# Designs tried in a protein design run: peptides against a protein of PDB entry 1LOE. Part 7

Target 1, 181 residues: chain A of PDB entry 1LOE
Amino acid sequence: TETTSFSITKFGPDQQNLIFQGDGYTTKERLTLTKAVRNTVGRALYSSPIHIWDSKTGNVANFVTSFTFVIDAPNSYNVADGFTFFIAPVDTKPQTGGGYLGVFNSKDYDKTSQTVAVEFDTFYNTAWDPSNGDRHIGIDVNSIKSINTKSWKLQNGKEANVVIAFNAATNVLTVSLTYPN
Target 2, 181 residues: chain A of PDB entry 1LOE as posed
Amino acid sequence: TETTSFSITKFGPDQQNLIFQGDGYTTKERLTLTKAVRNTVGRALYSSPIHIWDSKTGNVANFVTSFTFVIDAPNSYNVADGFTFFIAPVDTKPQTGGGYLGVFNSKDYDKTSQTVAVEFDTFYNTAWDPSNGDRHIGIDVNSIKSINTKSWALQNGKEANVVIAFNAATNVLTVSLTYPN

## One batch from the design tools (peptide; made by RFdiffusion4, then SolubleMPNN)

Design b2_p15_1_s4
Fold by OpenDDE base, seed 3:
Structure b2_p15_1_s4 (fold): chain B 181 residues (1-181), chain A 15 residues (1-15)
Amino acid sequence: as target 1 above (181 residues)
Amino acid sequence: SDGYKRIGFSATTSG
């Protein structure tokens, strides 16, 4: 099977390999997705499409990605919605509705979305999030309602290292999050 | 673009 590997560690003011959508932009070597204002959506896409499936051979690609993120909030009890890493159709556009993280638009499964996301969710939405109310990591397939979740303790203002890997042979997506500092 | 996807990051703020 085909394998695609990439790492995102720094961002520059002239980030030619990104497509910015909504309020997304770069500053201080960081990709900033949201501003400290209400009702915003910010996204950034890797400009080069990735080959997930080969129509000639039927092979599905493996991939591994790593990145570092920081969530800054006035305090641990007053945060925004969180963010996602996602894989979507080439012509994907920002979606409205704060609780949907700019990627989805329904808790109902919609195969036409053709979108998979790893959510780092800092806000409890009663209608679809785990009932314990914990901040969590979730795997979202064509819906904001995760097919699997795990509690995660946010460390405000600290760098989190993330590794996301997909094994095509087993059809398993894995997510690792650590706070090294 | 059959078989091709884009990857990205997304975040929102609510009202």
Scores: peptide ipSAE 0.631, ipTM 0.928, DockQ to the pose 0.798
Fold by OpenDDE base, seed 2:
Structure b2_p15_1_s4 (fold): chain B 181 residues (1-181), chain A 15 residues (1-15)
Amino acid sequence: as target 1 above (181 residues)
Amino acid sequence: SDGYKRIGFSATTSG
């Protein structure tokens, strides 16, 4: 839809320089991934890479991150495609738009993607989304087809607090989403 | 770049 905007109103914990791609931009108070325009991809990357894997030891790093997002859709029945938190190669560029969320190019597992994402998916794509048609949170590994999903009730225009944590020892990624208001 | 990744956010609209 041409009317939906996706914004990150809090991201951290520390201030980060951002690399903007597509239509992503920021003000002092907000990172806006999409304006109310159709057929667009907006991305923003933390400029500083993270060290996920140590080539000498083989050790994988733990991490915890948090952010607050707002989806603003004047038409609550048509809420664009969704947005993602993702971890990708340092030279990552926008990928396929629409239902691929600008992060993936296939529903088939493709290890060359080297991308993990947490999707906050607001549009039902028959080819890969859960058949119940619910808006959902999904964990995506090298594919837009989530390895795990959970239904999520969108509260239009309200701030959602998200915490994402990865435990390398257990290889478990956890996602917490709450609407405090 | 070996072992390094970038974190980002992405959103899409269609229509």
Scores: peptide ipSAE 0.665, ipTM 0.933, DockQ to the pose 0.635
Fold by OpenDDE base, seed 4:
Structure b2_p15_1_s4 (fold): chain B 181 residues (1-181), chain A 15 residues (1-15)
Amino acid sequence: as target 1 above (181 residues)
Amino acid sequence: SDGYKRIGFSATTSG
């Protein structure tokens, strides 16, 4: 089946309380966003907001964050739907499930979303994903249709270390993913 | 809040 479990086993250096949404929950060992059951949406937010933009000065903040996630798929050839890191309005709620990853509602640009995401997309959606059908990392701005993607090879059950950084001066978001083991 | 965001994680399954 295409049913998988998505978990985060390590957070960045700054420990924060979490706001759980949908089917997301935590144990002492990990944050589990979904179990290996069908048709679920699981989310977790850091409780502490970040001040990314100053409306008075127009200044945009830099940030760097890291985490480690694990995908546990009963069938490594059929893994759905994906995992995302996102930055959203403080009152954000789960959005459309499935291929929209619980973060977006449209493949069309929707500025009202005010959401940027880094997707680790394990399932090919013909309507918006890269035509090669590869699992991929994507950068999403107010749309599930990524503005940029690169192929990514899933290692089922293995911890993937991710670093995401935003440089305000250059307006560049960088993503690195490694499987150290 | 204006200029404030939250960082989060999301995952979905289908089937």
Scores: peptide ipSAE 0.692, ipTM 0.940, DockQ to the pose 0.651
Fold by OpenDDE base, seed 5:
Structure b2_p15_1_s4 (fold): chain B 181 residues (1-181), chain A 15 residues (1-15)
Amino acid sequence: as target 1 above (181 residues)
Amino acid sequence: SDGYKRIGFSATTSG
């Protein structure tokens, strides 16, 4: 496929040190996950872990995070593969590339993954993606095959503002994406 | 600890 770059241009709400994996890197005001090159995986982790589950009380924490991303594809008709926001074990390492987005290794549910992701999927993989072929936002739990999806229209080269919130009381993950311009 | 996780971003390209 044509090469595509993925970048995060705004972080939030808290700026943290980053752990870079694969081809990910940062400049003054930009986190670049991939350059416009083929067959690459780029990841960046916030260095500070989050405490999601309290073993003493059994409570699961709420959280809200936001960021702004840009996809820049030379050919807007062929954009691969996508990018994800994910929550994973603290020692997480890059997983399978391509359609697995560097986060998962299978479409089969794998509890040992212990990974939840919000995918912004730009490339249709017939083996697991929604059959309509639309670019989509997906919620992934221990599998690249989403438990829920919604069609999404990519605006190539434009900043997309994302807010992701988890409500532990209702067990609901909310994703908001807007193009302000 | 299983109660601690890291948040991250990941992107991939293919051929």
Scores: peptide ipSAE 0.695, ipTM 0.940, DockQ to the pose 0.634; fails the geometry check

Design b2_p15_4_s1
Fold by OpenDDE base, seed 1:
Structure b2_p15_4_s1 (fold): chain B 181 residues (1-181), chain A 15 residues (1-15)
Amino acid sequence: as target 1 above (181 residues)
Amino acid sequence: DGYKRIGFSATTSAV
């Protein structure tokens, strides 16, 4: 599969210091997660942990986040493997690369992962991806095998605007992606 | 304990 680069040009309203992992780095213009070479994993974490669950009250936090990302591949018909937004334990480290997107290690549900992700998956993995082979947005809970997916048409080299919202009362996560330009 | 970190990840492969 052809190499590709993943960059994020806009973050949500709360910009924080970053912890870079793997091949992730930043320039004055953008946050870049991968180099245009094979077999890379790049991650960037917000340095400040977020409090999503209050043990005293039992309350789970609502949240809304938005960001802009760019996938730039030399061949738009041969792109691997994808870009992911995730929420993980504070000591999280890069996980399995390739189709596991550097976030998971198994297609089987593993509660010890304690990780939720929204994947923007550009490569079809027969073992767990939707059988139609479409590039897709997926919601992943403790597994690379998504609990829900929606087909997504990649616009190579264009900025995608993403909004992710979680309603704790209804336990509903919503994802919106648009290409404004 | 209710604390998590958020982040972004991307991968490439040789397939």
Scores: peptide ipSAE 0.663, ipTM 0.921, DockQ to the pose 0.650; fails the geometry check
Fold by OpenDDE base, seed 5:
Structure b2_p15_4_s1 (fold): chain B 181 residues (1-181), chain A 15 residues (1-15)
Amino acid sequence: as target 1 above (181 residues)
Amino acid sequence: DGYKRIGFSATTSAV
């Protein structure tokens, strides 16, 4: 089984291994997906496609991804809408904004989406989010309505360390988030 | 064909 792993640490203005979409861009050392303004969608794709499925054998690849992200909202009590890691078709384009996180278009399962995402959701959408209203981490498969969620306490302006791992043999996706400081 | 792209996304709304 093939294994893919990578980490994202520093970025530059001449970052050629990223495809920027919407309002995404880089500064001297940071990838910025959105500014503190209303109604934005920002995305960044790793330019090299990832081979996750072997058409000859049917095997699915294992993968591990680690990254650090910061959500820095002007108002810590009203933060919308969230941050998302996703795996999508090679020609993927920004999808619906707001609560759909720029990745999905429906709460109904849509196999044609061919998209898996891990959401770090800061805003409660009554139509699909967990009823407790908590900010949460969610696993999304072809729908903004998560197949599984876990409550998460946002530390505004702080760096969150994330590790996402997929074991193809067990079909288990693991997500860990820590605030080291 | 077995190939996908990995990415990050973030959105803001009118709140």
Scores: peptide ipSAE 0.667, ipTM 0.923, DockQ to the pose 0.873
Fold by OpenDDE base, seed 3:
Structure b2_p15_4_s1 (fold): chain B 181 residues (1-181), chain A 15 residues (1-15)
Amino acid sequence: as target 1 above (181 residues)
Amino acid sequence: DGYKRIGFSATTSAV
């Protein structure tokens, strides 16, 4: 059995274990993906590649990740697109195009993307988002069009706790989000 | 090859 683990409780200005892309940066010990400005993309990757699949056996790793996030919209009725936690090829680059959260570039399934994401989507894109128009959590596999979604009520400026777990045996990804305060 | 990078990503629109 092989295991990899890491934790970052405080983000520093010289965070060597992160690869910043686009407008992503750290400030006040927080990872900041985007500022309240128009037409931007920001990403941060953990610098070390993660071994999630054994090429010899074909086995896929289990994983659990947890994080806390804040979406702080200056106007709660005028929010940005949201953000994703994602797993992508090691040479992944930020993607442009509104609504794709910097990760995807199509609503069509594209296996060459080799990307899985959990989206916390605050903007309704009629072309691919759930028709109820709710802000939502989505599981995205090689497409911005989620394979599954659940409505989520954004609490602007509040800290949300997220746990994402993947069970390789069952091929089930579980996402939980709570606002403890 | 079995290796990936994990990360976070966000965007804002032109609006």
Scores: peptide ipSAE 0.683, ipTM 0.922, DockQ to the pose 0.851
Fold by OpenDDE base, seed 2:
Structure b2_p15_4_s1 (fold): chain B 181 residues (1-181), chain A 15 residues (1-15)
Amino acid sequence: as target 1 above (181 residues)
Amino acid sequence: DGYKRIGFSATTSAV
């Protein structure tokens, strides 16, 4: 596929609260996870861990997060792999690249992954992606094979606004993506 | 222990 760059806006060049992994870096007001080169994995972690579960009470925390990302690709119809938001163990390291998005290593459920992700998948992997071949948003739990997906129309070079919310009481994760106009 | 890290990831491939 053609090379694709993924950037998240509103990041400065010297983000003290980020841990960069692989090819991830910041320039100007963008966190850039990939350059327009092949065979790369770029990740950025928030340096401060989040406390999602109280071991004393067993309570799980609610959370809401929002971000804006941009996909820049030479060909709007042939974008490589994808962009992913994830929640992983504190010592997480880059995982398998390509279609595994640097976050997972298997299409089979693997509880040892301890990783939940929201993928914005721009490349159709026959082995696990929805058969319609659409670019899609997916919710991934311990597997690159999404437990739920929704078709998504990529707008190349435009800012996508994303909101992700988790309700612990209902155990429901919601994802919203819009292209403001 | 109830702690996780949030992150972003993106990849490119050879094809």
Scores: peptide ipSAE 0.628, ipTM 0.909, DockQ to the pose 0.648; fails the geometry check

Design b2_p15_4_s2
Fold by OpenDDE base, seed 3:
Structure b2_p15_4_s2 (fold): chain B 181 residues (1-181), chain A 15 residues (1-15)
Amino acid sequence: as target 1 above (181 residues)
Amino acid sequence: DGYKRIGFSATTSEV
């Protein structure tokens, strides 16, 4: 089977294998999606398209991805919307609607979006987020309204380790988050 | 065609 693999440990100022959108940029060898300012969207895409499914056979690829993130809110009680890891059409563009994390534009299921996201959502949007109001991890398929969620306790300024795995045979997406320190 | 791009995205709101 065909395999694509890549790793980026340190981000350079002119990272050729990334497509920056909105306010996304690199600084101090880190990928920074947003600044602590109002009404912004920041994205970064891996430049090379990923072969997710085979048009001849219809087979869908397995994948595993891991990353480390930090959410550092100047005010721990006033955080931003959060962020997503997402898989989208090659010509995907940032979305500007508040609360949609720059990826979606509706709580309604829209198959034309062709987008799957794992959200790390730090802001409660009454219209679509879990009613308990908890910060949460969500799996989003063609909608900001998650098909499944799990409460997540944000540790402001601390590094979180994430592993996301997709098993094509079972059609199961698994998300793991830990704070090792 | 079976090809996608992967990435990260984040937003801040007016609030």
Scores: peptide ipSAE 0.679, ipTM 0.924, DockQ to the pose 0.861
Fold by OpenDDE base, seed 1:
Structure b2_p15_4_s2 (fold): chain B 181 residues (1-181), chain A 15 residues (1-15)
Amino acid sequence: as target 1 above (181 residues)
Amino acid sequence: DGYKRIGFSATTSEV
């Protein structure tokens, strides 16, 4: 496969403190997760934990998050492996690389993972990805095998705007992606 | 306990 770099753009001074893992780093303008080299894992965590479930009330929090990312590959026809937004235990560490996106270790459901992710998957893995072979957005719950997917056409080198919203009352996660430029 | 961390991840393959 071809080498690929991933970055979060429009990284402003109001961003929370970050915990860098693997090859992740930041500049004044960008959070960069990988360089254009093979066999890399890059992660960045917001240092402040979020309270998604209230033990006193039993309520699960609603949330809406938005971000802009860029996938920049030398060859747009062969891009591996993908970019992921995730929510994980506070002590989370990088997991398996490659097609597991540094977030999971198995296609089998593993409740001990306690990890939910939205993947922007650029590489087809026969063992778990949708059979149509399309690049896709996937919702992953405790497994790299998505519970739901949507085809997505990558625009190499362009900024993608993403909005992820979770409605706790309906237990519905919504993901939208647009290329404004 | 209801607390999680959010983050971003990206990977590249060896081949």
Scores: peptide ipSAE 0.673, ipTM 0.926, DockQ to the pose 0.641; fails the geometry check
Fold by OpenDDE base, seed 5:
Structure b2_p15_4_s2 (fold): chain B 181 residues (1-181), chain A 15 residues (1-15)
Amino acid sequence: as target 1 above (181 residues)
Amino acid sequence: DGYKRIGFSATTSEV
């Protein structure tokens, strides 16, 4: 496939609350996970851990996060591999690249991963992706094979607004994506 | 221990 860059807006070059991994870095007002080169893994973690589970009460926290991302590929019909939001152990390191999105190592459920991700998958991997071959949003729990997916039409070079919310009471994760412009 | 980190990831490949 053609090389693709992934970036998130509203970050500065002097960001002090990010841990960069792989090819991730910041430019003016942008967090860039990859530039247009092949075989890269770029990640950025928020440096402050979040407390999602209370060991004393057993309660799981609700959360809502929003962000804007841009996928910019030279060829909008040949884009690999994808972008993902994830929640992982505090000592998480880059995992398998390519179709595993730098977040997982298996299509089989692996509880030791302790990772949940929302993928914005631009490339069809026969072994685990929905058979229709569509680009899609997926919810991944301890596996690159999504527990649920929805077809998604990429608008190359345009800003996508994303909202991800988790309701602990219902154990439901919701994802919305819009292209306002 | 109930703590996790949030992050973003992206990959490219030769395909």
Scores: peptide ipSAE 0.672, ipTM 0.925, DockQ to the pose 0.659; fails the geometry check
Fold by OpenDDE base, seed 2:
Structure b2_p15_4_s2 (fold): chain B 181 residues (1-181), chain A 15 residues (1-15)
Amino acid sequence: as target 1 above (181 residues)
Amino acid sequence: DGYKRIGFSATTSEV
């Protein structure tokens, strides 16, 4: 079964600025979200909320985030969904519906979700994923059905570097993924 | 109110 691990420099065994949900946990400098079992959810939230919008001025903040991940999928991907980086309401809770990556609960647009996610999707869900069946990166706005996708060639067990940036002035979210090794 | 939380999420599914 697919296992996803994250490496971020600030992670440590005594990580106190994370809220763990489901099966998410940290080891030394690594965040692990999934176990090799079916029907599980693992999440980790940064405990400090981010102020992305100023109600007084209406200004939306720019942001850039980067992380490294490893996906280990020694067996078929039949039970592995992939993972997502997401921005959600402060009281966000894990979603248990299979295929929704623990973030969404529908392929229909639901503004009440107030959630944006970048998915790294390793499983083809015929109901909403791109018809070519490729593993893909997707940008999800209030729905698991991505507003934009791009095929992604997974290198099993290799570290991928990701940069996600949002430009408020242009309202453009960019995602970069590279395998440096 | 302009506040959100950032996180990571992953799932395994039955199918």
Scores: peptide ipSAE 0.653, ipTM 0.916, DockQ to the pose 0.647

Design b2_p15_4_s3
Fold by OpenDDE base, seed 5:
Structure b2_p15_4_s3 (fold): chain B 181 residues (1-181), chain A 15 residues (1-15)
Amino acid sequence: as target 1 above (181 residues)
Amino acid sequence: TGYKRLGFSATTSAV
């Protein structure tokens, strides 16, 4: 059994286990993906690749990841575009910004993307988001158009605790979000 | 093959 584990509680200016892309950076011991300015894309990748698929057996790895994030927008009523956790090819680069969250380029299924993401979408894009217009958590597979979504109420400026777990045997991805304070 | 990278992404727009 191959296991990979990591934990980062304090971020430094020379964080070597992270690959910063776009406007992503660290400040005051926190990982910051974007500033409160328009048209930005910020990403951060864990530098060490993760072995999630065994080419010989075809087995897919189980995994659990937890993190805390904060969205602090100057205008609580109009927040764009969202935050995303993703798993992509090792050579992944920032993709389309805005509603595509810097992770995808189309709402059409594209297997060549080889990307799975959990989005915490704060902005309604009529072309692919749930028609109710609610901010939501979504599971995206090779497309910005989620295969499943659930309404989520953003608490601007508050810390959200997230846990994402994947069970390979059942092919079920579980996402939980809680505002402890 | 079988390797991927984990990451976080966030975007802002003109709205």
Scores: peptide ipSAE 0.660, ipTM 0.920, DockQ to the pose 0.925
Fold by OpenDDE base, seed 1:
Structure b2_p15_4_s3 (fold): chain B 181 residues (1-181), chain A 15 residues (1-15)
Amino acid sequence: as target 1 above (181 residues)
Amino acid sequence: TGYKRLGFSATTSAV
């Protein structure tokens, strides 16, 4: 599969200092998660933890975030593996690469993961991806096998605007993606 | 726990 570079050029209003993991890095112009080379994992975490729920009050933190990402691959028909937004334990570290997107380790539900992700998946993995083979947006809960997916047409090298609304109580995410340009 | 971190991740592979 051809190499793919991933960058984020527009962050949401809640941008914080970043913790870089793997091959992730930043410049004045963009956050870059991967270089255009094979077998890489790049991650960037917001350094400030988010308070999802308060056990004393029962309050649940819901949020909306927006960002712009670019997937840039030399060959738009051969792009692996994808880009993800995720919510994970504060001590999270890079997980399995490739089709696991550096976020999960199994297609089976694993409650110990404590991770929810929105995947923008560019590569079809027969073992867990939708059978139609489409590139897709997926909602992942403690597994790389999405609980829900929707086909998505990648526009290689173009900026995708994303809005994600998260309900922490139900782990339900609402995702919108547009290509304004 | 009540606290999480938000993040972005991307991968490439030889497949």
Scores: peptide ipSAE 0.647, ipTM 0.913, DockQ to the pose 0.651; fails the geometry check
Fold by OpenDDE base, seed 4:
Structure b2_p15_4_s3 (fold): chain B 181 residues (1-181), chain A 15 residues (1-15)
Amino acid sequence: as target 1 above (181 residues)
Amino acid sequence: TGYKRLGFSATTSAV
């Protein structure tokens, strides 16, 4: 029923290192992925690929990324569907919308996806989301069904600071979200 | 190849 917009701060109109997909675009202040309209998918990719895995040595790279996002919904009690940070093949295209967050196509593990995502899921999908129905942060590997989730309280219209780090040595992905203001 | 792209995605639906 309710629609919402998702945006990420610190992007400008002269941003030249992004590949926009779907409804994604930039303003003077933000990368906007969706508007408050129904049934949309918006994505933005960093144009420069990252070499995360060395096929010859098998070594996996560490990475740390930080960003700030805002969810702005008319009704904070009914927000769909969610925001996602993802790592995908260089030729990745928008995938299934709605609860699949434009990143996945199945709740079943699909190795061919080659996609890892951190979801900030605002809508409960009975088929794969945690049964408590809470909005949640999830870590997704080749499936919209998260391998791990944690309840998350949305602050509508507020900036959420996120830090995502991957430690290759320990094979641990960490996610931190705070509302500083 | 080991190359990936980082990205952001968001969706809305008629719910």
Scores: peptide ipSAE 0.643, ipTM 0.912, DockQ to the pose 0.665; fails the geometry check
Fold by OpenDDE base, seed 2:
Structure b2_p15_4_s3 (fold): chain B 181 residues (1-181), chain A 15 residues (1-15)
Amino acid sequence: as target 1 above (181 residues)
Amino acid sequence: TGYKRLGFSATTSAV
């Protein structure tokens, strides 16, 4: 068996194991993806590719990832779309379409994207988001239109703990979000 | 084949 693991507790000014794209950068030991301005894309990729599928055996890897995030949305007019944790092809590039969280470019399913994302969506896009308009967690497979969503109450400026796990045997992805403080 | 990259991504919209 093969196991890959990594941990980043504090983000340094020269985080060598991250590939920054767009406006993504580190400051105050945090990874910052976007600033409070319109029409921005920020991404950060773990530099080492992850072996998730064994072409010889056909086995798909299990994984567990955890992270802490803070969203600051002080303005009543919130232009922030939210953010995603995503798994994409090694040569993935930022996508600039508004509302697509920098990962996708269509609400239509496109298997050629080969991208899975867990979205923490803070902006209601009528064309594809849940009709109730709630901020939500979504699981996105090759489309910004989530295959499953769950309403999520954002606590502005508070640290949220996230755990994402994938069980290859059952093909089940689980997401948990808590505000411990 | 069989390799992916993990990442985080965020955007702000025009509206």
Scores: peptide ipSAE 0.666, ipTM 0.919, DockQ to the pose 0.831; fails the geometry check

